# Ledger of designs, part 198: peptides against a protein of PDB entry 6TME

Target 1, 324 residues: chain A of PDB entry 6TME
Amino acid sequence: NRLKRAYIALQAWKKAFYSDPFNTAANWVGPDVCSYKGVFCAPALDDPSVLVVAGIDLNHADIAGYLPPELGLLTDVALFHVNSNRFCGVIPKSLSKLTLMYEFDVSNNRFVGPFPTVALSWPSLKFLDIRYNDFEGKLPPEIFDKDLDAIFLNNNRFESTIPETIGKSTASVVTFAHNKFSGCIPKTIGQMKNLNEIVFIGNNLSGCLPNEIGSLNNVTVFDASSNGFVGSLPSTLSGLANVEQMDFSYNKFTGFVTDNICKLPKLSNFTFSYNFFNGEAQSCVPGSSQEKQFDDTSNCLQNRPNQKSAKECLPVVSRPVDCS
Target 2, 324 residues: chain A of PDB entry 6TME as posed
Amino acid sequence: NRLKRAYIALQAWKKAFYSDPFNTAANWVGPDVCSYKGVFCAPALDDPSVLVVAGIDLNHADIFGYLPPELGLLTDVALFHVNSNRFCGVIPKSLSKLTLMYEFDVSNNRFVGPFPTVALSWPSLKFLDIRYNDFEGKLPPEIFDKDLDAIFLNNNRFESTIPETIGKSTASVVTFAHNKFSGCIPKTIGQMKNLNEIVFIGNNLSGCLPNEIGSLNNVTVFDASSNGFVGSLPSTLSGLANVEQMDFSYNKFTGFVTDNICKLPKLSNFTFSYNFFNGEAQSCVPGSSQEKQFDDTSNCLQNRPNQKSAKECLPVVSRPVDCS

## One batch from the design tools (peptide; made by RFdiffusion4, then SolubleMPNN)

Design b2_p21_2_s1 (from b2_p21_2, 15 letters changed)
Fold by OpenDDE base, seed 2:
Structure b2_p21_2_s1 (fold): chain B 324 residues (1-324), chain A 21 residues (1-21)
Amino acid sequence: as target 1 above (324 residues)
Amino acid sequence: AATALEQEKKDEEILKELEKK
């Protein structure tokens, strides 16, 4: 009986709670698991006459505990939302039995260990949110081979380079922010056909921006701030016909910020502060437009306020990195 | 739908609230 298996799993999970401040599991008593708070039942896909546990929603429950291996008995679960809790430990490998998994949200928890490779075993997964945890090590290249709509990886301990397979991703939203990623952005990034939002904030990324970024025609948000990028902005950025929010602040960029970038048709905010730019077009000047906001603070610009000293600028500007 | 940046800010607020409890 599927509901009996679910009962075993849910009772094992209740025993794995160290703290339940809102008494979320207070009604987790008896065999009627479909009445449990945060447990949702639906007709089984293979037999509509059979009721199964199809979803878990424990979002914002502030529950402290861990995920026991018995959760692998929840074989009919397609939606697993447990964000904004205090769950610790690792994601159980037994979750590989949840072959219907469609949305997996374990964000805002205390999970540790390597990337949860069990997520790669789910053939129907569309949404993956593991942000705001302590996941560490390398990102598996295979994550971008999956047909995911969204990939949230931000605020973890991921290291090494961004996989070249990123260009295979069909995701509309991808976040890398606040990790320890290093190396260059892969040139394959331009192949991300459905990309709307990408965030690289606060990593150890370096090198030149790839010209292929300009192929991201559907991107509305592009944030590469707080990294170690060098060289000039690619001229191909003029191809970002739908970009609204663009941030290159807190890098080591040099050269001239062109009209072709600042006149992008949907651009609303463009921040290029805290770099070593030595010139900007008039269209890039803060206050030049009522519809667009610019920030040119702390560059090497002439006749602009709040710029770096000549002493800070000269060593960098005199040795521009050629990205050609 | 909230942008990735807007969602990040909301998540940070949630985390701060959780840390205070």
Scores: peptide ipSAE 0.027, ipTM 0.540, DockQ to the pose 0.690
Fold by OpenDDE base, seed 3:
Structure b2_p21_2_s1 (fold): chain B 324 residues (1-324), chain A 21 residues (1-21)
Amino acid sequence: as target 1 above (324 residues)
Amino acid sequence: AATALEQEKKDEEILKELEKK
């Protein structure tokens, strides 16, 4: 009986709770698991006459505990949402038995260890949110071979380079922000055919921006702020016909910010502050447009307010990185 | 407290047991 297996799993999970401040699991008593708070039943896909546990939603429950391996008995679960809790430990490998997994949200918890590779075993996974945890180590390249709509990795402890397989991703939204990623953005980034939003904020990324970024014609948000990027902005950024929000602030960029970038047709906000730019087109000047917001603060621009001193600028501007 | 690695090993053992049921 599928509901009997679900009962075993859910009772094991209740036992794994250290704290339940809102008494979320107070009604988790008896065999009627479909009445449990945060447990959702539906007809089984293979037999509509059979009721199964199809979803879990424990979002914002402030539950402290861990995920026990008995959760692998929830084989009919397609939606697993447990964000904004205090769950700790690792994601159980036994969850590989949840072959119907479609949306997996464990964000804003205290999970640790390497990337949860069990997520790669789910053939139908479309949504992966593991942000605001303590996951560490390398990002597996295979994550981008998955047909995911969204990939949220931000606010973790991931290290190493971004895999070149990123170009294979079909995701519309990808966040790398607030990790420890290093190296260059792969040139394959331009192959992300469905990309709308990508965020690299607050990593240790470096090198020149790849020219292939200009191929991201559907991108509306591109944020590469708070990294170690160098060189000039690629001229191919003029190809970002749909970009609305663009941020390159807090890097080591040099050179001239061109009209072709600042006149992008859908650009609403362009922040390039806290760099070493030594010139900007008139179209890039803050206040030059009523429709566009610009921030040029703390660069090496002449006749602009709030710029770096000559002492700070000269050593960098006189030795521009050639990205050619 | 079991390390993440120790917990993963335990999970693998339990997975094998679950496959037998």
Scores: peptide ipSAE 0.039, ipTM 0.665, DockQ to the pose 0.020
Fold by OpenDDE base, seed 5:
Structure b2_p21_2_s1 (fold): chain B 324 residues (1-324), chain A 21 residues (1-21)
Amino acid sequence: as target 1 above (324 residues)
Amino acid sequence: AATALEQEKKDEEILKELEKK
């Protein structure tokens, strides 16, 4: 009986709770698992006459505990939303049995260990949110071979380079922000055909921006702030026909910020502060447009307020990185 | 407390047991 298996799983999970401050699992008593708070039942896909546990929603429950391996008995679960809790430990590999997994949100918890490779085993996964955890190590290249709509990785401890397989991703939203990613952005990024939003904020990324970024015709948000990027902005950024929000602040960029970038047709906000830019077009000057907001603070610009000293600028500006 | 790796190995063992049921 599928509901009996679900009962075993849910009771094992209740036992794995260290704290339930809102008494969310107070009604998790007895065999009627479909009445449990945060448990949702639906007719089974293979047999509409059978009721199964199809979803879990424990969002914002502040539950402390771990995910026991018995959760692998929830084989009919397609939606698993447990964000904003205090669950710790690792994502159990027994969840590989949840072959119907469609949306997996474990964001804002205390999960640790490597990337939960069990997520790669789910053939129908469309939404993956593991942000605001303590996941560490390398991002598996295979994550971008998945047909995901959204990939949220931000605010973790991921290290190493971004996989070149990123260009295979069909995701509209990808977040790398606030990790420990290093190396260059892969040139394959320009192959992300469905990309609308990508954020690299607050990593250890370096090198030159790849010219292929200019191929991201559908991107509306591009944030590469708070990294170690060097060189000039690619001239191909003029191809970002739909970009609305662009941030390159807190890097080591040099060179001239061109009209072709600042006059992008959908550009609303462009922040390039806290770099080593030594020139900007008049169209990039803050206050030059009523429709666009610019920030040129703390660069090496002449005749602009709040710029770096010559002492800070000269060592960097005199040794421009050639990105060719 | 078991390390993440130790817990992962334990979970794999339990998974094998669950597959037999």
Scores: peptide ipSAE 0.038, ipTM 0.680, DockQ to the pose 0.021
Fold by OpenDDE base, seed 1:
Structure b2_p21_2_s1 (fold): chain B 324 residues (1-324), chain A 21 residues (1-21)
Amino acid sequence: as target 1 above (324 residues)
Amino acid sequence: AATALEQEKKDEEILKELEKK
């Protein structure tokens, strides 16, 4: 009986709660698991006459605890939303039995350990949110082979390079922000055909931006701020026909910020502050447009306010990095 | 009506029975 298995799983989970400030699991009593707060039942896909636990939503419950291995008995769960809790430990490998997993949101918790590779075992996964945890180590290249709509990895402890497989991703939104990723952005990034938003904020990324970024014609948000990028902005950025928000601030970029970038047709905000740019087109000057906001603060620009000193600029500007 | 505590005890018994299967 599927509901009996669900009962075992849910009662094991209730026992794994250390704190339930809102008494969310107060009604998790008795065999009628479909009445449990945050538990949603639906007809089974293979037998519509059978009711199964199809979803969990414990978002914002502030529950402290862990995920017990008995959760692997919830084999009919397609939606698992437990964000904004205080769950700790690792994601159980027993969740590999949840072959219907479609949306997995464990964001805003206290999970630790390596990337939860169990997520790679789910054939139908479309949404993965593991942000705001303490996941660490390398990102598995296989994550981008998944047919995901969204990949939220931000605010973790991931390290090493971004896998070259990123170009295979079908995701519209990908966040890498606030990790420890290093190395260059892979040239394969330009192959992300469905990409709308990508965020690299606050990593240890370095090198030149790949020219292939200019192939991201559907991107509306591109944020590469707070990294170690060098060289000039790729001229191919003129290809970002749909970019609205672009941020390159807090890097080590040099060279000239061109009209072709600042005149992008949908550009609303372009921040390139805290770099070593030594020139900008008139169209890039803050206040030059009523429709666009620019920030050129703390560069090596002549005749602009709030720029770096010649002492700070000269050592960097005189040794431009050739990205060709 | 069984108290929540009484029902919880019953649930524990049910769990023990289910774990034996």
Scores: peptide ipSAE 0.020, ipTM 0.463, DockQ to the pose 0.015

Design b2_p21_2_s2 (from b2_p21_2, 11 letters changed)
Fold by OpenDDE base, seed 5:
Structure b2_p21_2_s2 (fold): chain B 324 residues (1-324), chain A 21 residues (1-21)
Amino acid sequence: as target 1 above (324 residues)
Amino acid sequence: AANALKQEEEDKKILEELEKK
């Protein structure tokens, strides 16, 4: 009996709760698992006459605990949403048995360990949200081989380089923000044909921006702020025909910010503050447009307010990094 | 029936793994 297996799993999970401040699992009593708060049943895909647990939604329950291996008995679950809790430990490998997994949201928890490679075993996964946890180590290259619509990795402890396989991703939204990623953005980034939003905020990324960023025709949000990027902005950024939000602030960029970038047709906000830019086109000056918002604060610009001192600028501006 | 048997075998494996911990 599939519901009996679900009962075993859910009771094991209830026992794994250390704290349930809102008494979410108070009604998790008895064999009628479909009545459990946060448990959703539906007809099985293989047998419509059989009712199965198809979804879990424990979002915002502030539950402290861990995910026990018995959760692998929830083989009919396609939607697993447990964000904004205090679950700790690792994602059980037994979840590989949840072959119908479609949306997996464990964001805003206390999960630790390496990237949950069990997510790679789910053939139908479309949504992966593991942000705001303590996942660490390398990002497996295979994550970008998955046909995911969204990949949320931000606010973790991931380190090392971004895999070259990123160009294979079909995701519209990818977040790397607030991790420990290092190295360069892969040149293969330009192959992300469905990309709308990409966020690199607050990593240890470095080197020159790849010219291939200019091939991201569908990107509306590009944020590379708070990294260690160097060199000039690629001239190919003029190809970002749909970019609305662009942020390069808090880097080590040098050179001239051109008209071709600041006059991008859909650009609403462009922040390039806290760099070492030594010139900007008139179209990039804050207040030059009513339709566009610019921030040029704390650069090496002449005749602009709130710029770095000559002492701070000279050592960097006099030794520009050649990105060619 | 074939799916049920496969599921039972999988459940058994899960239980065996649990017993090892």
Scores: peptide ipSAE 0.025, ipTM 0.547, DockQ to the pose 0.017
Fold by OpenDDE base, seed 4:
Structure b2_p21_2_s2 (fold): chain B 324 residues (1-324), chain A 21 residues (1-21)
Amino acid sequence: as target 1 above (324 residues)
Amino acid sequence: AANALKQEEEDKKILEELEKK
């Protein structure tokens, strides 16, 4: 009996709650699991006459606790949303039995340990949100081999390089922000054919931006701010026909910001502040357009306000990194 | 029915593994 298994799982989970401020699990009593708050039943895919637990939504419940292994008995769950809680520990490997998993949102919790590799076992997973946790270590390359629509990794403790497999991703949204990723952005990034939004904010990324970024024709948001990128902006960025928001601030970029970048047809906001750019086209000047907002603050630009001193600029500008 | 039995067997394995830990 699937509901019996669900009952066992949910009762085990209730026992794993340390705090339930909103008494979310107060009605988690008895075999009628479909009446449980935050538990949603639907007809089973293989037998429409049978009700199964198809979804969990405990978002914003502020529950403290952990995910017990017995959750692996929830084999019919396709939607697992438990964001904005205080769940701790690791994601149980027993969740590999949830083969229907479609959306997995454990964001805004206190999960620790390595990347939850159990997520890689779900063949139908489309949405992965593990942001705002304490996940650490390397990102498994296999994450980008999956047909995910969205991958939220931001605000964790991930380190190492971004896998070269990123180019295989079919995701429209990928966030790396506020981790400890290092190394270069892989050249394979240009192969992300469905990418709309990518955020690298606040990592330890370095090197030159790959020219292949210019192949991201569907990108509307590209944020690489607060890293250690060097060199000039790739001329191929002129290919970002749909980019609306672009941020390269707080890096070590040098060179000239060109008309081809600042005149991108959909560009609404372009921030390139806090770099070492030594020139900009007139089209890049803040206030030059009513349609576009620019920030050129704290560069090495001549005749612009709020620039770095010659003392700060000269050592960097005189030693430009050649990215060619 | 066959799928149900398979699932029950898998559940049993999971439970057995849990008991060992």
Scores: peptide ipSAE 0.029, ipTM 0.528, DockQ to the pose 0.017; fails the geometry check
Fold by OpenDDE base, seed 2:
Structure b2_p21_2_s2 (fold): chain B 324 residues (1-324), chain A 21 residues (1-21)
Amino acid sequence: as target 1 above (324 residues)
Amino acid sequence: AANALKQEEEDKKILEELEKK
């Protein structure tokens, strides 16, 4: 019965392919779905004597098409990997029936519409990759209430603010890069206990950086480049004991880059170029360390090369934003 | 090619039977 349902689903999907340049579905013929290329069977969790479709892997198949509602018949699927295709349309709501979903990767496709809220219905989901699509609108705050290990949202059309629920996330990696997020980074960010990597690159984020960033003891990568952040860097950044890569470039930061930040014990690369910093500690100067790389280009620093003109600096530096 | 066509016809019949249930 379960394999017959899978057969219906997979044949409906094959019919939904507009282009299959590698002939991936060429062997998708007959009732033996476990022999299909990119279809993986395993013993059912509830009955080891029954074989079920447990996984789909169509990564890098360059398939053009859509996801038909009949995919909701694949009720035993725990792994769904279809990245690097040309699938279009929306994620079917019928996928709510896939209650065993553990990893969902639809990255690098042509999906549109709002955030796929069906992903929130999967109780066991650990990995969510929806990057490099055309998803739009607000990010549901409930995404961070899920026990996800990784959340990839970058290169979409998401708008509005980052939800305050971000502090509830147990994810080690979160990407917001190349969206249309606006407003401030929530102060609750400091509650992300398992965070290793967070990327905000290329949004419309603004305001002061929250002091609570300094509570991210496990973070190794922090990138806030290409936004509209203002004010001074928080002194609490000295608490980032494990940060290796830090990027604040292409913002509107002012003030002094302190010794406590540049001497972070694991820091290997710190980029603070293309801001309005008016001073830096000697430990922040590029070439001051063999172990650390710094970039101070295009700031308002005295006696440094490649800085902004006094005409560009004076209007901003003379009116510093107080973040206190 | 002939075997594939026969199998596709059989698959169509199987799908039609499953849709009727």
Scores: peptide ipSAE 0.036, ipTM 0.700, DockQ to the pose 0.015
Fold by OpenDDE base, seed 3:
Structure b2_p21_2_s2 (fold): chain B 324 residues (1-324), chain A 21 residues (1-21)
Amino acid sequence: as target 1 above (324 residues)
Amino acid sequence: AANALKQEEEDKKILEELEKK
């Protein structure tokens, strides 16, 4: 009986709670698991006459504990939302039995260890949110082979390079922010056909931006701030016909910020502060447009306020990185 | 509270029976 298995799993999980400040699991008593707070039942896909546990929602419960292996008995769960808790440890490999997993949100917890590779075993997964944890190590290249709509990886301890398989991703939103990613952005990024928002903020990424970024026709948000990028902005950025928010601040970019970038048709905010740009087009000047906001602070621009000193600029500007 | 304790004892029995199957 599927509900009996669910009962075993949920009681094992209740025992794995160290703290339940809101008494969320207070009603987790008895075999009627469908009455449990945060447990949602639905007709089984294979037999509509049978009720199964199809979803878990324990968001914002501030529960301290861990995920026990017995959660693998929740084989009918398609939605697993446990964000904003204090769950610790690792994601159990037994969750591989949850073959219907569609949305997996464990964000804002205390999970540790490597990337939860069990998420790669779920054939129907569309939403993966593991942000605001302590996951570490390399990002598996296979994550981008999955047909995910959204990938949230930000605020973890991931390191190494971004996999070249990123170009295979069908995700509309991808966040890498506030990790320890290094190396260059892969040239394959231009192949992300459904991409709307991508965020690289606060990593150790370096090198030149790939020209292929200009192929991201559907991107509305592109944030590469707080990295170690060098060279000039690619001229192909003029191809970002739908970009609204663009941020290149806190890098080591050099060269001239062109009209072709600042006159992008849907651009509303363009931040390129805290770089080593030595020139900008008039269309890039803050206050030049009522419809667009620009920030050129702390560059090497002439006749602009709040710029770097000549002493800071000269060593960098005189030795521009050639990205050709 | 007394009813909850009684139910927890029943749950324990149910779990034990399920584990034997």
Scores: peptide ipSAE 0.039, ipTM 0.690, DockQ to the pose 0.015

